# Designs tried in a protein design run: peptides against a protein of PDB entry 8PQO. Part 236

Target 1, 252 residues: chain A of PDB entry 8PQO
Amino acid sequence: VLLKEYRVILPVSVDEYQVGQLYSVAEASKNETGGGEGVEVLVNEPYEKDGEKGQYTHKIYHLQSKVPTFVRMLAPEGALNIHEKAWNAYPYCRTVITNEYMKEDFLIKIETWHKPDLGTQENVHKLEPEAWKHVEAVYIDIADRSQVLSKDYKAEEDPAKFKSIKTGRGPLGPNWKQELVNQKDCPYMCAYKLVTVKFKWWGLQNKVENFIHKQERRLFTNFHRQLFCWLDKWVDLTMDDIRRMEEETKRQ

## One batch from the design tools (peptide; made by RFdiffusion4, then SolubleMPNN)

Design b1_p30_4_s3 (from b1_p30_4, 17 letters changed)
Fold by OpenDDE base, seed 1:
Structure b1_p30_4_s3 (fold): chain B 252 residues (1-252), chain A 30 residues (1-30)
Amino acid sequence: as target 1 above (252 residues)
Amino acid sequence: MSAERLEFLKQLSIFLTLLENLQKLLEELE
């Protein structure tokens, strides 16, 4: 098991982020070919647990048509079915990803707290001390181009070049995070994403777990770069606007 | 889901499939 806490600092408020996140997800979904093909929603209902109140979703991603033919031919039964269970109680959310074939031998858990700070809180997820001491804190800087793969880089999604017309935020220079403290008119937040990766295969555990973390970090980095650079597109939207957008995307 | 998440899941699935096949081969050699 390998745990890392990714801290993504953004020049947006916690409330703004909720809109931006949903918008960015919806927008990215529109750009994806095939729409909702292969996605099965098993459960979508409200939940209450341990004082946490939100929306629970259980989705199955059937990837048979999304992977190369040779993978489909070689994949064991259930290996191309990914289960995603999500507990969305913003500003807290939890996602658990499993595979039908691997069962208990594979787990990706992502627990996120969105806080109005600069990523300075320690153990925001309230782990036991023994567990927390093994968690690596990883700071993601959305303005740092060196953290982005060349193949992922898009100039229109570069926070170091983007300037928000509506808010005046950006571009984000090398010391933008330190400068935020002095910018009273610019809100900020941190997404504390505790990622737990379990791959219970002897000899491959560390390699696979590190690989998955690398991919998750890549995902988080690219997503939040997009989120920020799309600020002018979503900052004035309401939750109702987002809901309409999601419905429109669902129809495609 | 986001396009990036889907791509991640695809690549993950491919990676796991390859590992599973490799593991199977190794087990057969034992």
Scores: peptide ipSAE 0.270, ipTM 0.792, DockQ to the pose 0.645
Fold by OpenDDE base, seed 3:
Structure b1_p30_4_s3 (fold): chain B 252 residues (1-252), chain A 30 residues (1-30)
Amino acid sequence: as target 1 above (252 residues)
Amino acid sequence: MSAERLEFLKQLSIFLTLLENLQKLLEELE
């Protein structure tokens, strides 16, 4: 098991982020070939758990048509069915990703707290001290181009180039986080994403777990760069607007 | 879900599938 806490600092408020996140997810989904094909929603219901109230979703991603033919031919039964269980109680979110074939031998858990700070809180997820001491804190700087793969880089999604017309935020220079503290009118937040990766195959556990973390980090980096650079597109949207967008995405 | 998340899941599934098949092959050789 390998745990890392990714801390993504953004010049947006916690409330703004909720809209931005949902917008960015919806917008990105529109650009996906096939839309929601292969996604089966098993459960979508409200939940209450230990004082936590939110929306629970259980989705199955059937990836048979999304992978190369040779993979489909070689894939064991259930290997291409990914289960995603999500507990959305913003500003807290939890996502658990599993695979039908690997069962208990594979797990990706992403627990996120969105806090109005600069990523300075320790153990925001309240792990036991013994567990917390094994967690690596990883700061993601959305303005740092060196953290972006060349193949992922897009100038229109570069926070170092983007200037928000509606809010005046950006571009984000090398010291944007330090400068942010002196800008009373600019909100900020940190997404504390505790990622737990479990891969129970002897000899490959560490390698695979690190690989998955690398991919998750890549995903978080790119997503939040997009989120920020799309600020002018979503900052004035309401939750009702977002819901309409989500419905449109489902129809595609 | 987002396109990035879907791509991640696709690549992950490909990777895991290859590992799973390798594991099965090794088991058959034993």
Scores: peptide ipSAE 0.268, ipTM 0.791, DockQ to the pose 0.689
Fold by OpenDDE base, seed 2:
Structure b1_p30_4_s3 (fold): chain B 252 residues (1-252), chain A 30 residues (1-30)
Amino acid sequence: as target 1 above (252 residues)
Amino acid sequence: MSAERLEFLKQLSIFLTLLENLQKLLEELE
């Protein structure tokens, strides 16, 4: 098992982020070939557990048509069916990803707290001390181009180049986080994403777990760069606007 | 969820599939 806490600092408020996140997810999904094809929603309902109230979703990603033919032919039964269980109680979120074939031998858990700080809180997820000491804190700087793969880089999604017309935020220079402290009119937040990866195969555990973390970090980095650079597209939207957009999308 | 997440899951599934087949092959060779 490998745990890392990714801390993504953004020049947006916690409330703004909620809108931006939902918008960005929706926008990214539009660019997906086939739309929501292969995604089965088993459960989508409100939940209440241990004082936590939110929305619970259980989705199955059927990837048979999304992978190359040779993969589909070689994949064991259930290997291309990925389950995603999500507990969304913003500003807290939890996502658990499993695979039908791997069963208990594979797990990706992502627990996120969105806090109005600069990533300075320690053990925000309240792990036991013994567990917390094994967690690596990883800071993601959305303005740092060196953290982005060349193949992922887009100039229109570069926070170091983007300037928000509506808010005046950006571009984010090398010391943007330090300068942010002196800008009382600019909100900020940190997404504390505790990622737990388990791949219980002897000899491959560390290799696969590190690989998955690398991919998750890449995903987080690219997503939040997009989120910020799309600020002018979503900053004036309300949660009600987002809900209406989602409803309209479901009708299509 | 998102295009990026789906791509991640796709790549992950491909990777895992290859590992699964490799493991089976290695077991047969032992």
Scores: peptide ipSAE 0.273, ipTM 0.791, DockQ to the pose 0.692
Fold by OpenDDE base, seed 4:
Structure b1_p30_4_s3 (fold): chain B 252 residues (1-252), chain A 30 residues (1-30)
Amino acid sequence: as target 1 above (252 residues)
Amino acid sequence: MSAERLEFLKQLSIFLTLLENLQKLLEELE
């Protein structure tokens, strides 16, 4: 098991982030041709547990049509069925990803707290001390180009180049986080994303777990770069606007 | 879900599939 806490600092408020996140997801979904194919929603209902109140979703991603033919031919039964269970209680969110074939031998858990700080809280997910000491804190700087793979880089999604017309935020220079503290009118937040990766195969556990973390980090980096650079597109939207947008996206 | 998440899941499934087949091969060699 490998745990890392990714801390993504953004020059947006916690409330703004909620809109931006949902918008970015919806926008990305629009750009994905056939993205809805193979997605089975088993559960989508409100939940209340231990004081946590939100929306629970259970989705199965049937990826048979999304992978190369040779993969489909070699994939064991259930290997291409990914289960995603999500507990969305913003500003808290938990996602559990499993595979039908791997069963208990594979797990990706992503627990996120969105806090109005600069990523300074320790053990925000309240792990046991013994567990927490094994968690690596990883800071993702959305303005740091060196954290972006060349193949993922897009100039229009570069926070170091983007200037928000509506808010005046950006571009984010090398010391943007330090400067942010002095900008009283600019809100900020941190997404504390505790990622737990379990891959119980002897000899490959560490390698695979690290690989998955690398991919998750890549995903988080790219997503939040997009989120920020799309600020002018979503900053004036309400949650109702987002809901309408999501409904429209589902119809496509 | 985002396109990036879908791509992640796709790549993950590909990766896991390859590992699964590799594991089977290794088991046969034992």
Scores: peptide ipSAE 0.264, ipTM 0.790, DockQ to the pose 0.641

Design b1_p30_4_s4 (from b1_p30_4, 16 letters changed)
Fold by OpenDDE base, seed 1:
Structure b1_p30_4_s4 (fold): chain B 252 residues (1-252), chain A 30 residues (1-30)
Amino acid sequence: as target 1 above (252 residues)
Amino acid sequence: MSAEMLKLLQELSIFITKLELEKKKKKEEE
């Protein structure tokens, strides 16, 4: 098991982020081919548990048509069926990813708290001390180009170049986080993303777990760069606007 | 799940499969 807490600082408020996240997810999905194909929604319902109230979703992703032929031919039954269970109670979210074939031997859990701070809280997920001491805190700087793979880099998604016309935020210089505290009119937040990865196969555990974390970090970095650079597209939207957009998309 | 997450899972499937093939190859060479 490998745990890392990714802390993504953004020059947006917690309330803004809720809109921005939903917008950016939708927008990113439009940019990818094959969106929605092979996705089965089993459950989508409200939940209330342990004082947490939100929306629960259970989806199955069938990857058979999404992987190369050699993977499809070699994959055991159920290995290409991915289950995603998500508890969305913003500003808290939990996602659990499992596989039908591997069962308890594979887990990706992503627990996120969105807090109006600069990523300074320790153990925001309230882990036991013994568990917490094994968690690596990883700060993601969306303005740091060195954290972005060349193949992922887009100038239009570079926070160091972007200037929001609507908010005046950006571009984000090298010391933008330190300067942010002095910008009283600029909100900020941190997404604390505790990622638990379990891959219990002898000889492959470390390689796979590290690979998954590497990819998760890449994903978080790129996503939040997009989210910020798309600020002018979503900052004036309300949650009701987002809901309408989602409903309209479902009708298509 | 975002499109990027789905892509991650696709890449993961490829990665694991390659690792398994590598292990089999090594075992056969032993």
Scores: peptide ipSAE 0.329, ipTM 0.814, DockQ to the pose 0.514
Fold by OpenDDE base, seed 2:
Structure b1_p30_4_s4 (fold): chain B 252 residues (1-252), chain A 30 residues (1-30)
Amino acid sequence: as target 1 above (252 residues)
Amino acid sequence: MSAEMLKLLQELSIFITKLELEKKKKKEEE
């Protein structure tokens, strides 16, 4: 088991982020060829549990058409069916990813708190001390180009170049986080993403767990760079606007 | 994040499969 807490600091408020996240997810999905293909939504309903109230989703990712032929031919039955269960109670979210074939031998859990701070809270997910001491805190700087793979880099999605016309935020210089503290008019937040990865297959555990974390970090980095650089597209939208957009998209 | 997650899972499947094949080859060479 490998645990890391990714802390993503953004020059947006917690309330703004909720809109931006939903918009950016929708936009990113549109930009991907075949973005909806292979995704089956089993459940999408409100939930209430232990004082937590939000939206529960259960999705299955069918990878049979998305992987190379050699993978498809070698994959055992159920190995290419990935289950994603998500509890979205913003500002708290939890996602659990499992596989039909691997069962208890595979787990990706992502627990996120969105807080109006600069990533300074320790153990925001309230882990036991013994567990917390094994968690690596990883800061993602969306302005740091060195954290972005060359193949993922787009100038139009570079926070170090972007200037928001509507808000005046950006570009984010090398010391933007430090400067943010002195800017009373600029909101900020941190997404604390505790990622738990388990892959129990002997001899592959460390390699696979580290690979998954690497991919998750890459995903988080690219997503939040997009979210910020698309600020002018979503900052004036309300949650009701987003809901309408989602409904319209479902009708297509 | 569905599209991005799908891509991640695709890459993961490829990665694991390659690792398994490498293990098999090593055992055959021993």
Scores: peptide ipSAE 0.373, ipTM 0.831, DockQ to the pose 0.512
Fold by OpenDDE base, seed 3:
Formats: structure tokens, C-alpha cells, sequence
Structure b1_p30_4_s4 (fold): chain B 252 residues (1-252), chain A 30 residues (1-30)
């Protein structure tokens, strides 16, 4: 098991982020070839648990058509069926990813708190001290180009170049986080993303777990760069606008 | 699930499959 807490600081409010996140997810989905093909929604319902109230979803992603032929040929039955269980109670979110074949031997859990701070809270997910001491805190700086792979880099998604017309935010210089403290009119938040990865195959555990974390970090970095650079596209949108976008994406 | 997450899972499936294939090859060579 490998745990890391990714802390993504953004010059947006927690409330703004809710819209921005949903917009960015919807936008990214529109850009993806195949759309929602291979997605089966099993459950989509409200939930209440331990004072947490939100929306619960259970989806199955059938990857058979999404992977190369050699993977399809070699993959055991159920290995390409991914289950995603998500508890969306913004500003708290939890996603659990499992696989039919791997059963209890595979887990990706992403627990996110969105807080109106600069990523200074320790153990925001309230882990036991013994567990928390094994968590690596990883700060993602969306303005740091060195954290972006060359193949992922896009100038239009570079926070160091982007200037929001609607909000005046950006571009984000090397010291943008320090400067933000002195800007009373600029909100900020941190997404604390605790990622738990378990891959219990002898000899492959560390390799696969590290691979998954590497990909998650890449994903979070690119996503939040996009989110910020798309600020002018979503900052004035309502939740109803977002819902319409999601529906349109599902129809593609 | 975001498109990026789906892509991650695709890449993961490829990665694991390659690792399994390598293990099988090594076993056959022994």
C-alpha cells in the first residue's frame, strides 16, 4: 500500500472550484474520443453517512474497446471491468476504484478535501497517527512548468501565461503563492487529495503502486492547469449550466 | 470519472499486462 497526499493550491475559491471542476471534467470528456462508450451506470442516488450528505454513484468502465488488442487477448475475464464508486459531498469527495478480477488485491482510493487555505493543514483526512506518518505530502504547483511533461504541455493551458479577463487573476509567476497572501481580492484554496493505492501482486506491488501514483500526479497537474486556464469559461456558469453540459457530453 | 482518469486506467491495464507478459516469458525461459 502506498499513500500520498497531493496538495493542489489554486487561486480560486472553494465555491468557484466546484463549478470549475465540473466544467473541466465535462470539457475533457467532450474532447475524449468515444465519449461515454463503455460506461455503465449502476447507481446514482443521494446518500447520508456519518453526517456526510451527497451523491453516490457506482459506475462500471468496460475497457475492452479502450485498450490494445494484445491487452484484450491477455487480460483475464473481468480484468478490464473497472468499478468506480464515488461519494460526492462537496467540499468532500471520495472515489474508490476496484477491479472485478483483482478483487481485494487492487484499490485506488482518492479522498479529497477542498479547503480555503494554502495547503498548510496536516492530516486533514484525520488518519490515525501511525498511518499518517507513512503519507508523503506532495505539493503540486500548477505554475511550475518543470512538473509538466513536454508531451502534455500546451501554451494555452500554461498558468504562467494565462491572464483571466473576467477576474484579473494570473499570470502566475514563480512566487504567485506568496504574493497571493497579500492580494485580498483573490481567493485561494487547496485541494487535499489523499491517494491510497494497493496492488497486492507479489513482485509487482511497488512497481505498479508507484506507476499509479505517477499517473495520478500527472493527471492532477494537467487537470488543474486546465481548470485555471479555463477560468473565464466557467467562472460565470451556474450549476444548471454545468448540468446541461454534462447531459450534452453523455449524448455524444 | 474524468476522461483523464479513464486514460489512466487504460494505461494501467496496458502496463500490468506488459508486466504479466514479461513474467510469463521469463518463466518459459527458465
Amino acid sequence: as target 1 above (252 residues)
Amino acid sequence: MSAEMLKLLQELSIFITKLELEKKKKKEEE
Scores: peptide ipSAE 0.313, ipTM 0.806, DockQ to the pose 0.591
Fold by OpenDDE base, seed 4:
Structure b1_p30_4_s4 (fold): chain B 252 residues (1-252), chain A 30 residues (1-30)
Amino acid sequence: as target 1 above (252 residues)
Amino acid sequence: MSAEMLKLLQELSIFITKLELEKKKKKEEE
């Protein structure tokens, strides 16, 4: 098991982020061809548990059409069926990813707290002390080009170049985080993303777990760079606007 | 799940498959 807590600081409020996240997810999905193919929604319902209220979703992703032929030919039954269970109770979110074939031998859990701080809280997910000792804190700087793979880099998604016309935020210079503290009018937040990866295959555990974390980091980095650079597209939207957009997209 | 997450899962599937193939090759060479 490999645990890392990714801390993504953004020059947006927690409330703004909720809109931006939903918008950016929707936008990213539009940009991918065939993104909806092979997705089965089993459950989508409100839940209430232990004072947590939110939306619960259970989806199955069938990756058979999304992988190369050699993978399809070699993959055992159920290996390409991914279950995603998500508890969305913003500002808290939990996602659990499992696989039918690997069962208990595979787990990706992503637990996110969105806090109006600069990533200074320790053990925001309230892990046991012994477990917390094994968590690596990883800070993602969306303005740091060195954290972006060359193949992922887009100038239009570079926070170091982007300036929001609507908010005046950006571009994010090398010391943008420090400058936020001095800018009373600029909101900020941190997404604390605790990622738990379990891959219990002898000889492959470390390689796969590290690979997953590398990909997750890449995903979080790119996503939040996009989220920020798309600020002018979503900052004036309300949650109701987003809901309407989602409903319209489902009808298409 | 974002489209990017799906891509991650795709890449993961490829990665695991390649690793398994490499293991098989090593065993055959032993």
Scores: peptide ipSAE 0.328, ipTM 0.814, DockQ to the pose 0.507

Design b1_p30_5_s1 (from b1_p30_5, 25 letters changed)
Fold by OpenDDE base, seed 2:
Structure b1_p30_5_s1 (fold): chain B 252 residues (1-252), chain A 30 residues (1-30)
Amino acid sequence: as target 1 above (252 residues)
Amino acid sequence: SELEEKLKKEITLKIVLGSILDYLNKNPVL
């Protein structure tokens, strides 16, 4: 098991981020052919647990249609089925990812707190001390081009070049996070993403767990660079606007 | 054979990992 807490600082408010995240997810899904294909929604209902209230979803991603025929023929039962259980209680979210074939031998858990700070809180997820001491804190700087793979780099999604017309935010220079403290009118937040990865496979556990973390870090970095650089597209939208857009998209 | 079983396991691993990665790439907001 490998745990890392990714801290993504953004020059947006917690409330703005909710809109931006939903918009950016929707936009990313449009760019992916078949974003809804092979997704089975088993459960979508409100939940209440220990004072946490939100929406619970259980989805199965059936990837059989997304792989070549020969892969489907070779795939053991359950190998191409990903289960996603999500508890969405913004500003807190939890997602648990499993695979039918791997059963208890595979787990990705992502727990996120969105806080109006600069990523300075320790153990925001309230882990036991013994567990917390094994968590690596990883800061993602969306302005740092060196954290972006060349193949992923787009100039239009570079926070170091982007200037928001609507908000005046950006471009983000090397010391942008420190400068935020002195800018009273610029909101900021941190997404604290505790990622737990378990991949029990003889001789490959650590390698695969580290690999998955590397992929997650890459995804988080790219996504949040997009989210910020798309600020002018979503900053004027309300949650109600997003909900309407989602409903309209489901009807098409 | 032992070799066939090893190969089957390797193929299975690649399929599983491919599935996980495919999912993750399509769900970057998790």
Scores: peptide ipSAE 0.529, ipTM 0.893, DockQ to the pose 0.723
Fold by OpenDDE base, seed 4:
Structure b1_p30_5_s1 (fold): chain B 252 residues (1-252), chain A 30 residues (1-30)
Amino acid sequence: as target 1 above (252 residues)
Amino acid sequence: SELEEKLKKEITLKIVLGSILDYLNKNPVL
């Protein structure tokens, strides 16, 4: 088991982030061919647990149609089925990802708190002390180009170059986080993403777990750079606008 | 053979990991 807590600081409010996140997901979905194809929704219901209220979803992503024929032919039963269990109670979210073939031998859990701070809270997910000792805290700086792979770099998604016309935020210089504290009118937040990766196969555990974390870090970095650089596209949108956009996307 | 089983497991793992990565790439919000 390998745990890392990724802390992504953004010059947006927790409330703004919700809009930006949903917008960015919707835009990404539009760019993907067959957005909803192969997704089976098993459960979609409200939940209440330990004072947490939100929406619980269980989805199966059937990837058989998304892979080459030869892969599909070689894939054992369940290997191309991804189960997503999600507890959405923004500003808290939990997602558990499993694969039917791997069963209990593989798990990714992502627990996210969105807090109106600069990533200074320790153990925001309230782990046991012994478990928390084994968590690596990883700060993602969206303005740091060195954290971005050259193949992923886009100038239009570079927070160090972007300036929001609507909000005046950006560009983000090397000390933007420190400067943010002095900018009374600029909101900020941190997404605390505790990622648990479990892979039980002996001899491959560390390799696979580290590999998944590397991918997650990459995804978080790119996503949040995009989210910020798209600020002018979503900052004026309401949650109702987002809902309409999602409905329109479902109809296509 | 033991070698064949090992190879099958490796192929399966690659398929699974590929599937996971495909999913994650499409769901960066997680």
Scores: peptide ipSAE 0.552, ipTM 0.904, DockQ to the pose 0.672
Fold by OpenDDE base, seed 3:
Structure b1_p30_5_s1 (fold): chain B 252 residues (1-252), chain A 30 residues (1-30)
Amino acid sequence: as target 1 above (252 residues)
Amino acid sequence: SELEEKLKKEITLKIVLGSILDYLNKNPVL
């Protein structure tokens, strides 16, 4: 088992981020030709547990149609089925990802708190001390080009070049986080993303767990760079606007 | 054979990891 807490600082408020996140997801979905094909929604219901209120979803992603024929022919039963269980109680969310073939031998859990701070809170997910001492805190700086793979880099998604017309935020220089503290008119937040990766196959545990973490870090970095650089597209949107956009995306 | 079983496991792992990556790439908000 390998745990890392990714801390993503953004020059947006927690409330703004909710809109931006939903917009960015919808936008990414529009650009994907396959859309929701092969997604089976098993459960979509409200939940309440220990004062946490939100929406619970259980989805199965059937990837048989998304892989080459020869892969489908070689794949054992359940190997191409991904289960996603999600608890959405913004500003808190939890997602658990499993694979039918791997059963208990594989798990990805992502737990996120969105807080109006600069990533300074320790153990925001309230882990036991023994567990917390083994968690690596990883800061993602969306303005740091060195954290972005060359193949992923896009100038239009570079926070160091982007300036928001609507808000005046950006570009983000090397010391943008320190400067932000002195800018009373600029909100900020941190997404604390605790990622747990479990892979039990002997001899491959560390390799696979580290590989998955590397992919998650890459995805978080790119996503939040996009989210910020798309600020002018979503900052004035309402939740109703987002819902309309999601509906339009589902029709494509 | 033992060799065939090892090969099958390796292929299966690659398929599973490929599927996971495909899923993650399509769900960057996670």
Scores: peptide ipSAE 0.543, ipTM 0.899, DockQ to the pose 0.661
Fold by OpenDDE base, seed 1:
Structure b1_p30_5_s1 (fold): chain B 252 residues (1-252), chain A 30 residues (1-30)
Amino acid sequence: as target 1 above (252 residues)
Amino acid sequence: SELEEKLKKEITLKIVLGSILDYLNKNPVL
């Protein structure tokens, strides 16, 4: 098991982020051909547990149609089925990802707290002290180009070049996080993403777990760079506007 | 054979990891 807490600091409020996240998801899915095909929704219901109220979803992603024919022919039963269990209680969310073939031998868990701070809280997920001792804190700086792979870099998605016309935020210089403390009019937040990766196959645990973490870090970095650089597209949207966009995307 | 079983396991792992990565790339909001 390998745990890392990714701390993503953004010059947006916790309330703004909710809109921006949903918009950015919808926009990303629109650009991906075949988004939503092969998704089976097993459960979609409200839940209440230990004072946490939100929406619980259980989805199966059937990837058989998304892989080459030879892969489909070689794939054992369940190998191309991904289960996603999600507890959405913004500003808290939890997602558990499993594979039918791997069963208990593989798990990705992503637990996120969105807090109105600069990533300074220790053990925000309230782990036991012994468990917390083994968690690496990883800071993602969306303005740091060195954290972005050359193949992923787009100038239009560079926070160091982007300036929001609607909010006046950006461009983000090398010391932008320290400057936020002095800018009383600019909201800020941190997404604390505790990622647990479990892979049980002997001799491959560390290799696979580190590989998955590397992919998650890349995805989080690119997504939040996009979210910030799309600020002028979503900052004036309401939750009702987002719901309409989601419905329109489902029809395409 | 033991070699065939090892090869089968390696192929299966690559397929599973490929499917997980495909899922993650399409769901960056997680």
Scores: peptide ipSAE 0.554, ipTM 0.904, DockQ to the pose 0.676

